Peptides against a protein of PDB entry 7UQJ. Designs and how they scored, part 53

Target 1, 160 residues: chain A of PDB entry 7UQJ
Amino acid sequence: PELYQNFNITPPRGVLFHGPPGTGKTLMARALAASCSSDERKITFFMRKGADILSKWVGEAERQLRLLFEEAKKHQPSIIFFDEIDGLAPVRSSKQEQIHASIVSTLLALMDGMDNRGQVIVIGATNRPDAVDPALRRPGRFDREFYFPLPDVKARFKIL

## One batch from the design tools (peptide; made by RFdiffusion4, then SolubleMPNN)

Design b1_p11_4_s3 (from b1_p11_4, 4 letters changed)
Fold by OpenDDE base, seed 1:
Structure b1_p11_4_s3 (fold): chain B 160 residues (1-160), chain C 160 residues (1-160), chain D 160 residues (1-160), chain A 11 residues (1-11)
Amino acid sequence: as target 1 above (160 residues)
Amino acid sequence: as target 1 above (160 residues)
Amino acid sequence: as target 1 above (160 residues)
Amino acid sequence: DAAAALAAARA
């Protein structure tokens, strides 16, 4: 919030964090949530894994996505973090392709249906940005991307 | 061990770590295992993921759970850590509900069958405590719960 | 590269990192990649999870493994890191055993087909070394193993 | 995982 307010930048609806696994994408999403959370203004942080949406919510994934976005809207300011969002990518099996296509279509509709005035930020993390449906990466959805490089040698020696 | 000994507290059979993903639940479980392990008294640390029990051990999950508890009992003092224990929660598919119910029932029976004099601690970690079967959260099972909040801003600056 | 060059040691084709989950296997693999990467000589780091190869690439896993090794060869010097390589271990279901056996056989063939003169290092990480097919642990494949112990108490107090 | 890996690597 404050950083976006200070720069008069409308907070993006969707931010894609991409880069190798364990480059801190999930940690940074959490860091952003905590840094934006003060004692006066708590941010609600929702987290889902892409693979969990497909596997844990068989036949109910679309409904669970809707409920997630509704809950995030109720608890504004909120962050919805999708870890491994590439887990919503179609599996190359004909029966699963239809299921995945329906879930992805629901997520697209939910992102498009967000009010820009809402204090809900969606963060997607992936190790495979090319496995994320290009429709998710369009303006008004995940319209900002952050690359998380491998920490260099200098960054590592400070971590050890 | 020592902390529970010093307070004359019977170590809980089961501890549930709950909170947002990557809040350090898995790390703390490991921290506890290592802090309780000295050169003289090594603690054996067993780890399983809830989803792995369902997916990797199809039709054998109950047997693998039994073997895990037997092995933990042989290698006392021991910690059994179930990461993503909510992965044992029933999937809303009729065929999988029966499989999940059988596995959960086996875990319940194993926790109930533990001797309280045994030096085996069971730690379950979840991001969704409400998706954990209430039967697991009863006395004599996961009867202690620890909430792992999102690290605040101050805690983060020390991690960066 | 340089460390192996300085010791006149042929870099192993495959290194198995084993030990309890979150003992830093994935991080060390990244640390090695970054420490070997200079401004003049960047190392390309590829990462895949064992479970993702099975679940995300149903019927295409063999092709994706081939493409991964080809891409790593094109972008030399490279590291291929398989996280949770034990996720390629056969599931005790008759139908999945054949699928897993085919994928593992493809990985074996790819490791055997690597030119030792190539600057491609394969790192496998597992929490269950005994669940890794013994054929992968033979000379010319994962022929070096590193155990990642639980961090001791002293290491932990610096993290808290 | 990444947080645990990052924390485990600082150890």
Scores: peptide ipSAE 0.000, ipTM 0.207, DockQ to the pose 0.037; fails the geometry check
Fold by OpenDDE base, seed 4:
Structure b1_p11_4_s3 (fold): chain B 160 residues (1-160), chain C 160 residues (1-160), chain D 160 residues (1-160), chain A 11 residues (1-11)
Amino acid sequence: as target 1 above (160 residues)
Amino acid sequence: as target 1 above (160 residues)
Amino acid sequence: as target 1 above (160 residues)
Amino acid sequence: DAAAALAAARA
């Protein structure tokens, strides 16, 4: 965050970690958060599982997202980590219930509403980047993607 | 570390970096340590090479591991990086001398004995994750693995 | 940086991020810088595009590199990020103008002249690691390389 | 790789 302010570089609001299950996305996000937080610079790490936001907060999911972002802003510098973000922000389909559309729209608005000076980074992890609403993957949102490849079994077998 | 405490997330006690030689495992661990240590939050980075613990401390390797973990705890937040951890904790085989079994057992006990509040992370790097005792790769120990793939030569050749 | 000083580990002077376009190299460097800078430990992040150093400072590129390294040293701990470093330090060919050879030589000298105590890290990002002068990829310079693989479309299709 | 890059750039 501060580094981006100092260099007039718009910090990525969102970074999407994508790749197969077990490729270390969640771990990376956590390792990042741990590594960014110093005793001097306490990065507050918020973790939410996408499916949990939908399931635990039926009818309150939008409000919980708002509260999460407010809390993250209040405790900046902060990382909001959404594990399995495809569970929170599935692709807008004609078959999607209004609730999912609302939550996605709220997340979009929250990411867009983040002031460029805000020291809040959002990390989304997914096994299915294509199941994430493309609107979340636009500039100013999850505009940065990291692929976590499977260990190419062939590359491993060359090690073995 | 602090991030994990703040979020009631059990920090990975151990992270295993594995992949072919030269894929940046050691670099990553060092870079993580450096990036985690701020002027305000001095993360103490302990580096040991697995084979060196065995070779330099013949008969004292267990004690040296204990001292290392005590020192890491004393200087928390800390990272203990074991480069070539397969040299320290080889798979328990019937052909393994009692010394190796003792060292592995000590490392297991040290990882298990780390209080969940301890700001000590253990990173093991190996080219041979399958040569590491499976007991070290269980939950509460090296429960997180990162694969460092070779640059798929095919992917490089698509860039050439 | 500090971690390396504390452990008598020579910090990598240079880290080369390489991989196909869009694999997140630039993003990673920026995310790293942001994550390393705490309120207590302000890591100063300098970003330059390799081609811009050549194009914007015709005849001054060498001086601009020197000034950049001096500024980075003055504002340590610092990260110097060269995006598209292959544009700055192309492979020395018999067809290369003296200017490019001079700039590469200057960059080599600047990386070599960095005192081991200096808290300056140089990150080079390239899509073409083989287009970077091999002399820059030697120990004490960009001695650490990270490959950013393409999402193997096949691996993605196995997730779909 | 992202981890590696992230750690390397922090080192």
Scores: peptide ipSAE 0.000, ipTM 0.181, DockQ to the pose 0.045; fails the geometry check
Fold by OpenDDE base, seed 2:
Structure b1_p11_4_s3 (fold): chain B 160 residues (1-160), chain C 160 residues (1-160), chain D 160 residues (1-160), chain A 11 residues (1-11)
Amino acid sequence: as target 1 above (160 residues)
Amino acid sequence: as target 1 above (160 residues)
Amino acid sequence: as target 1 above (160 residues)
Amino acid sequence: DAAAALAAARA
């Protein structure tokens, strides 16, 4: 956010963090939220897990997504972080595909409906970028992608 | 993998990482994948959560396990990491027990069906090794076990 | 535990760790368990995820909670750690609200039923302290709260 | 720190 404002760059609506699990995607999303937060400008960080959207919000997931985006808009500047966004990916059952298709269509509409003047950034984290619906990866949605590589052996020895 | 090849040792088919949660089991599995990966020999790392196999893949979990092992075989050398493999453990309901029994039986068959010449390593991580089906802990399956102790106070101060 | 014994202070029954996800709540709970463990006095650490209590133990969650507390009592001194305790929070469906209300009522009764002379500590971790039932945050339950702030920018650069 | 935060983010 701040960096984009300083350069008069329209902030991306959506950023996809992808890479092997526990490469720090969730940690980076938070560290970005914290780094973009000052005493003068607190960033509100909203987190949801893709699997929780499907499993916990059965029958109301679309409504909960709408409420999440409304709340994020109300508390601007804000970050919506979807952890395991590939957990929204359909499991191949006709019933789960229908539920997923409705949730994904709702998320698409919410991301498309964000005014570019808004200060809501959406971050999706996935271990399976190819399981993320290609429609979510189009311009105006998750149109920036960051790969999180595995820590190399040197990075590992620094981490252990 | 590389270490086993260098010593002409048949790599174990399955390794069980057990210990208290967040002792670094998932991190170690990845760090092992990264350490066994070179520019000349990239290890493909597949990750699944035991609970996701049950909850997300309801009615097709066995098929998804087969596809996972086929994909791992296609992308050799590879690691299949099952995080929270104890999440495959039955929840005591007759319906969940049947589903679990079928999934576990499929996993057993897949691990038994791996040719010893294959370069697919399976790592299971659990916080509850006793909740892992004893059949999975037999020779030719998860026949090597690594305990991940809690970091001691000294290790904690190095980690904090 | 040890610190409370050294000062003749009645240990709190329940401690709530709250703060943004991945601020180290789960890690701290374990590090506390390890720090309170000596060769002479091993602390038994029990971990459950709030979402697993609802999703995995459908129809027997209350019984599994009772068994957990009984096992923790049998293996004193012990810590019961509920990760994502806000995952016990109802998802707004009448059926899930009823299931949640029963589980929360059982947890309340179990926490209230702990003798103050017992060496069972309960730690709840949440990212949403306001989604935790206020009844759980009353005296004799989760009556101590620790906020886990996001690592500051300096802590971030040490972490990256 | 990194391991801890990464382990906590993974847990």
Scores: peptide ipSAE 0.000, ipTM 0.200, DockQ to the pose 0.035; fails the geometry check

Design b1_p11_4_s3 (from b1_p11_4, 4 letters changed)
Fold by OpenDDE base, seed 5:
Structure b1_p11_4_s3 (fold): chain B 160 residues (1-160), chain C 160 residues (1-160), chain D 160 residues (1-160), chain A 11 residues (1-11)
Amino acid sequence: as target 1 above (160 residues)
Amino acid sequence: as target 1 above (160 residues)
Amino acid sequence: as target 1 above (160 residues)
Amino acid sequence: DAAAALAAARA
């Protein structure tokens, strides 16, 4: 938040971290939240896992998303981190269409409804960016994407 | 591997990375695998997710674990990383007992059957160490535990 | 600290993180400091940049290093992280010899003066390990080196 | 290497 304020850059509403499993997407999001928190200005970090939202909140997932975004707005500046967001917002596939479509639609509406002036940043992490509904990857939503490559296993960590 | 060789320390057969979600457990495991790989000595890094082994390999999970450990032995030095191992080896709870008990028993046997001379390290990562079967946390298995705290947002990075 | 205690391993007094720019050396050091801090046992993380110590503290750099190490000792367990340590401790080259030699000598003495029982770990990060004074890379100082490879640049960071 | 990097990292 402050960094973007200092740069006169509109903070991205949504940032997609993508790359192979265990490339540090979640750690980066947390490190970012920690690095943005000063003694004077604490950033509230909210974390949810996509599959957990679907599995733990059967029939209440939309409500839980709304509550999460409301809480994040109340505790500005804040970061909402969705780990494994591909589990929350799969590409619209035929068989489980309705429930997933409702959750995705709710998330879309919540991201669209974030005022540009809000100090709420949404970070989604996925191992499968192509499994994330393209509607979430549009401008005003997860409009910035960061690829987390596998650390090149070929690169010799000589621990001397 | 080399570091343990340099220390004359028996490499732990199993290491449990535990701590809140997104504390870098998976990144650490990968960074470790990368850091141990030289141009002369590549460490083969195997990664599996606990829930994926259960869900993708219904009825074949034990066989897939055996194959994974065999492949890791064939490609020594190697690291087997189980992300979300609490999904693979939940505490033996009453309702889904038999299938889970077989998978856990297979993993226990595979870890016990790792010769101390083997250059195979098993890393399990979990957000819920108490949800991991205590049998896996015994000596000769995941006998070393590493807590990944949330970066204490209160831990003043005093950049003095 | 605790990990080394649990392993009965003498904690390295100094660890050198080296590798190309942007390979996560600084992120790793921070993640490590964070991952060592529990609610019960906070690790104090001190960070300095090598070039900043030279440039900001002209004529006081030795005193600032002493104060940093004293403060780290007072707040054990602690980590001192020197980012871009090649800027602090360049290989003794002819032209800027005296001032750099004094700072390097002070850092050497401070690292040598760390009791093996101290829970102070020094991490140096550099993009140029060959530019670090070899005296710092000797046993009892930065005696452990960790290479941070470029993530395989072939992994197209598709900034979408 | 890795575990002591982690150990060094977590110490």
Scores: peptide ipSAE 0.000, ipTM 0.336, DockQ to the pose 0.080; fails the geometry check

Design b1_p11_4_s4 (from b1_p11_4, 9 letters changed)
Fold by OpenDDE base, seed 3:
Structure b1_p11_4_s4 (fold): chain B 160 residues (1-160), chain C 160 residues (1-160), chain D 160 residues (1-160), chain A 11 residues (1-11)
Amino acid sequence: as target 1 above (160 residues)
Amino acid sequence: as target 1 above (160 residues)
Amino acid sequence: as target 1 above (160 residues)
Amino acid sequence: DAEERLRAALE
């Protein structure tokens, strides 16, 4: 939030982190949350998994997403992090495709319905950006993309 | 791959990473993938969880493992990373023991069937190496083991 | 263990790690386990998720917690890490509140029943310390709390 | 270090 305000950049409603698993996508999403947290401005961080949205929230996923966005709005400034957002893509069953379509449609509507003045950032993480529904990657949604390369040998020596 | 070729060392078919959870086993598996990736030679990284093999792939786990190994072979050079490979060990139900035996038998057959000239490395990660089926830890399978200690206080100050 | 012994400090039965998600709570819990592991003294690390206790262990959560503490005691010195311990808090259903109360009551009893001479440390991690049941945060339970701020920009450059 | 041992074993 503050970084984007300082640069007069419209804070992205949605940011897609993509790259090989364990390149630090989740770590970075979390690091962003408190790089933006000051003593005066605590950022609330919400985390969900794409696969959990489909599996644990079967029949209630849309409602749980709505509640998540409402809670995030209530606790502004906030970050919603969707880990493995490509996990909203069903295993090739027609029933899962229909459930996927409904959940994605709900997520689209929630992202489109966010007030740009709202201090809610949505971060999606995936290993397969091409498996993320193209509609989610449109302007006003996940319109910023960051590639997480594997650490090079030098970065490896710094992390290990 | 290239390192092993340069040293005339038979690339291990399987490497077991063991140590306390979050000692960077997954991060290291990924860092290995990228250290071996050049601009000319991209390594494909596949990740599965042992618990997901048993729970999500119930009745299809063997088929999904076969497809995984076929895909890894198709996308050589590749790394297959099994996180929490001890999660193939059932909770003490006779049905889960039978499912475990079948899945482990399939994994054994797939690892034994890997061509030594194939550029597929299999990495298993566990917090409980003794809970990993001993048959998986035999030569030609997970025959290399690496202990991941927690970073000491000095390493801790470098990672934090 | 050794640090606490050296300072003549009663090793906390429970430590609460709180802060924004991915501030390294899990990483630190893991880093503590092996900072305390020597070649002579291997620490066993157990990990559970609060949400998994409620969702996967429905109707058996109390038994699984008891078994976990027994296993941790058997494999001393050990660390039990509860990730997302606030995930024991139900989604607002009366049934989930009752299940929560039973599970929390079991966890309280298990923590109270730990021998202070036992080499079992319990670490809870949460993004929402205020959502953790206050009874768990009492003396003799999670009586030590550590805040995990997000790495500042400089720490961010050291971790990435 | 586990990394040095891993490198030495990969090397």
Scores: peptide ipSAE 0.000, ipTM 0.300, DockQ to the pose 0.030; fails the geometry check
Fold by OpenDDE base, seed 1:
Structure b1_p11_4_s4 (fold): chain B 160 residues (1-160), chain C 160 residues (1-160), chain D 160 residues (1-160), chain A 11 residues (1-11)
Amino acid sequence: as target 1 above (160 residues)
Amino acid sequence: as target 1 above (160 residues)
Amino acid sequence: as target 1 above (160 residues)
Amino acid sequence: DAEERLRAALE
């Protein structure tokens, strides 16, 4: 909160971690949640996997998303981490099941309903940023993106 | 190779990375593959997700595993990384689908068939080591296990 | 920088990663550099090993440190990662070689000379935090510390 | 060391 105020930067509501599988997106989210926790100020970390929300909660997924955001708000400061968010919020298509469209719509509404002063950060991790609905990548939602490259030979050259 | 020789340690045929989701198991496997790659000696990294082998290759999963091990042998030195290996090799139960039992049996045979002198390392990553068939965790298979702890709350404190 | 900004955290000038050897300190530093890189904003990662600075650059180590910080500033946003920083910045003792004392003094001055608005993060990794000069661990330097625990004894038992 | 042991395990 304080640093965003000091830099006149609006705290992002959502951060998208994207990159090839196994580039440390989930580890980074946990490390960040970890780093922001002090003895005086513990950050509550909520983790959900996109595919699990759809498979476990068919028909209840919208309610589970609402409950997750409410619980995150209740336990501020908090991080909501969506692992494999491309599984939860696939790109809208005419062939998309109504269930997926409804979940995307609910997530959009929840992201838009986040108070900018709230101490809730949403992190989405995906291996396929192009499979995430572009509506979630707009300003006020997942408006910041972090690319996790493969530990490429060229990144190695820059680490040397 | 050289370090195993220097320590009189038999190179593990398989290494099990286990720990909570998002503790960097896949990242570690990639970073290791990258770190062992020199300009003179590139390590070929094969990655498969356990659930994808079952869902994409129903009836062909055994053949795909055989082909994967053959390709890894052809491209030595190589790493085969099974992400979410608990999805590929569930614990044997009387209620286990015959398909899963056959895949487990094939993977067991492939692990046993790896020559100890081969430059093929198999890394399995799981969030649920108890869901992996204990037969895979025996000597000569995934006989080494690495626990990836959560970035502890105390490590968390110090990033602030 | 951006991640710290994103969490309303003052970007630390320095972060100390500490823990037993091979707990993933170097991997985490690389993952952090990678994660903060986007297509629009590539982070330059500089890596130096503490022992290499002393052994390769006897008498030039101070100059090499200055050049490293200048180059990191030129290539902002950047991360300077000192692996085995306990080799570079040993605890000040009456028996400490003047060369080590001079290198420590130079590193202190360079850390203090970092503009808080600069997009240069310094990460030190050590297996021996008690061997790192406490002066480097003061506010405005390596003021944040991350403990990398051993993968617990039971996990070690499974790596055997 | 564990990265080095793992590096070494992979070398």
Scores: peptide ipSAE 0.000, ipTM 0.392, DockQ to the pose 0.127; fails the geometry check
Fold by OpenDDE base, seed 4:
Structure b1_p11_4_s4 (fold): chain B 160 residues (1-160), chain C 160 residues (1-160), chain D 160 residues (1-160), chain A 11 residues (1-11)
Amino acid sequence: as target 1 above (160 residues)
Amino acid sequence: as target 1 above (160 residues)
Amino acid sequence: as target 1 above (160 residues)
Amino acid sequence: DAEERLRAALE
């Protein structure tokens, strides 16, 4: 009985879009969401801004994240787009430690708790990938990173 | 002899991005242009604002459009992005009829005159798709429309 | 010392874009590639058509695939986009069995052989997801599928 | 082809 090591290749739950402001991260996420939606297979697109979740839901950000992921799971296939994700889950070393730590922990748990069979994709956008908690950038979370260069630099991106 | 009706599916020459301001239409067009550019195949990105063409080139807007399309054809594969295209080609019934009618007619002719074999894509962005001349929204022109909802509304956009 | 089994969550190597012709699969892939390319981090975009690999490289398709993946690995982070991937890796039960089987096997091996640490993403586009060998659609390969609906149907996609 | 591609990216 050949041990099919179920390489439970946990489909990468998250994609990080990073690059300078105005390079199209938010728009690409939206474009992906719309492109992935069909008559037969509607992809539900959830968009949140990291800063908005923190500012509007002071002390409830964790709950809002849980609700968001539950809703995304309920409406799968779905995309959760976090714009400015560095605002929601900044590096733990930031001087605003306690609130951010709980949110990060919640987001990590939610990303880790997504069923591998779930058709939920999380897209995070940031201008500062290095300002995102490295724990979110690990395999099984935002394990794919897409850089969005400036248009002038994109013109220089010889996509060799 | 199976009549492969060459459905000359005239590749849709234009894509209309529409939705509220700040929903990332301009940024998507830029991201698309940049993404379509490779080392082997650089896509030339032309960006114009509808209002800028009208305001800067009073009486020469038609010529500027012709030149733009010629340049785009010369530098194909290319993307022409019209930001705020409703400013360039408003609905024909608008009280500023004559100037807009000539520009619309020119843009229509340019879009119709694009060789189906040409690697020129036109992207129009507007906050008001219903303010764009319906003639531009017909097949063979801006025949694909992408709605860019507000972030909060996008959270409600069940991409059904 | 809790054995954190490094769930080497093999980042999903492949994404399948599927949907009717003209729904923008190829462009999304390009848009992703360019959006992922930055000044600091150029993502190399490799595009191949499935039918072109078969037709141009009769008897060398396997070698061309190997070379493509080697080049993509060399130029990582990279995206390999297979347009019309059903032409490269059709269902094994197709009457053109032998040539396709070798190519499929090669592509499977290449996708399986991509180092989990490699920053190579494979995007396959097809109009016929069910015409793609199911082996390619398994976890660790094209394990994410994005449907691209028709524009008219997309216009009916109330991205709610 | 390229145009259809562009549409999908935006979708």
Scores: peptide ipSAE 0.000, ipTM 0.255, DockQ to the pose 0.077; fails the geometry check

Design b1_p11_4_s4 (from b1_p11_4, 9 letters changed)
Fold by OpenDDE base, seed 5:
Structure b1_p11_4_s4 (fold): chain B 160 residues (1-160), chain C 160 residues (1-160), chain D 160 residues (1-160), chain A 11 residues (1-11)
Amino acid sequence: as target 1 above (160 residues)
Amino acid sequence: as target 1 above (160 residues)
Amino acid sequence: as target 1 above (160 residues)
Amino acid sequence: DAEERLRAALE
């Protein structure tokens, strides 16, 4: 948010962080949130895990997503971080239960409903971008994607 | 592994990384693995997610854990990283299914069965160390614990 | 520090993190500090920006560096993180003001004056390792270096 | 190479 504001950049509605597990996707999202938080302007950071939304909120997942987006809007500037978003928004298949389809559809609608003037950024993290419903990767949703490569081995030797 | 070997240190059998989500636990584990991997000595890094072991390997989870430890021993020096280990090894409660108790017991036995001369390190990551079975946090298991605090806000300004 | 101490490893005096801006150097330094902090043993994390030391402490920069190292020693185990260390420790040139030369010389002396038994780690981060005075990159100083590669360029364009 | 190796080891 602040990064984008400082640069007069219209923040993307959504950003997909993808790359192998433990490449710092979540850490980067948190770092971004904090770097954008000044003493004058704190960014509210919301975090949800894709699988947690499905498992903890059986039958309420759609409502919880709506509430999350509302709360993020209320506390703007804000970041919503979905860790393991492929757990929440799997690729649409005929084998997907109606529940998964509904949650994905709700997330799509929430992403589409974000006003470009809103200071709410959504970051999705996945180890498998191809396991994320392609509809989420379209313009106005997670239309920006960042690959998190594994840090180079030799580079890490010198940390220890 | 290599760090410990290079320093003639008996590696701990297990290390617990704990702290808020997205504080870099998994990234650190990966960084450690990479930093310990030279051109001459590659560390084999095994990664499992606690919830994945339960969900993907229903009825095979104990076997998969055994195979994982065997493979790690075969490919030593190695690191086994359990992300979200509280999902695999929750605190024992009367409400826990027999399956969870069995998996935890298997992990305990595998940790106890590690030869101190073995070049296998186990790293568990959790957001909730108190949700990990205390038996795993005893000497000879995850007997070393590392807290991953949230990076301070002011400090993150300088990351960007 | 704690990682090294817990492992009975003599910590390197200094570690250089290098790589393009926004590759997580500062994030990693914080994660390391955090991961080394247990409930029983908190690592004190000191952060300075190279340019800030020059700009904020005109005529006091050397003293501030000394005080920083003293405080870090007092609060050991500790990490001193210099972000943008190329701003503090530029390559020595005939065009550099006497002030810059003095600050660099002070940092060199402070690095050299660290007891190997001290639980103080110095991490320098730079986007330009070649812009750091080579004297800092010698054994006993920033003798370990870590490259933080960019996540794939196209991927980064979509974060910003 | 080393990054790919780590990637492969970490994947």
Scores: peptide ipSAE 0.000, ipTM 0.394, DockQ to the pose 0.056; fails the geometry check

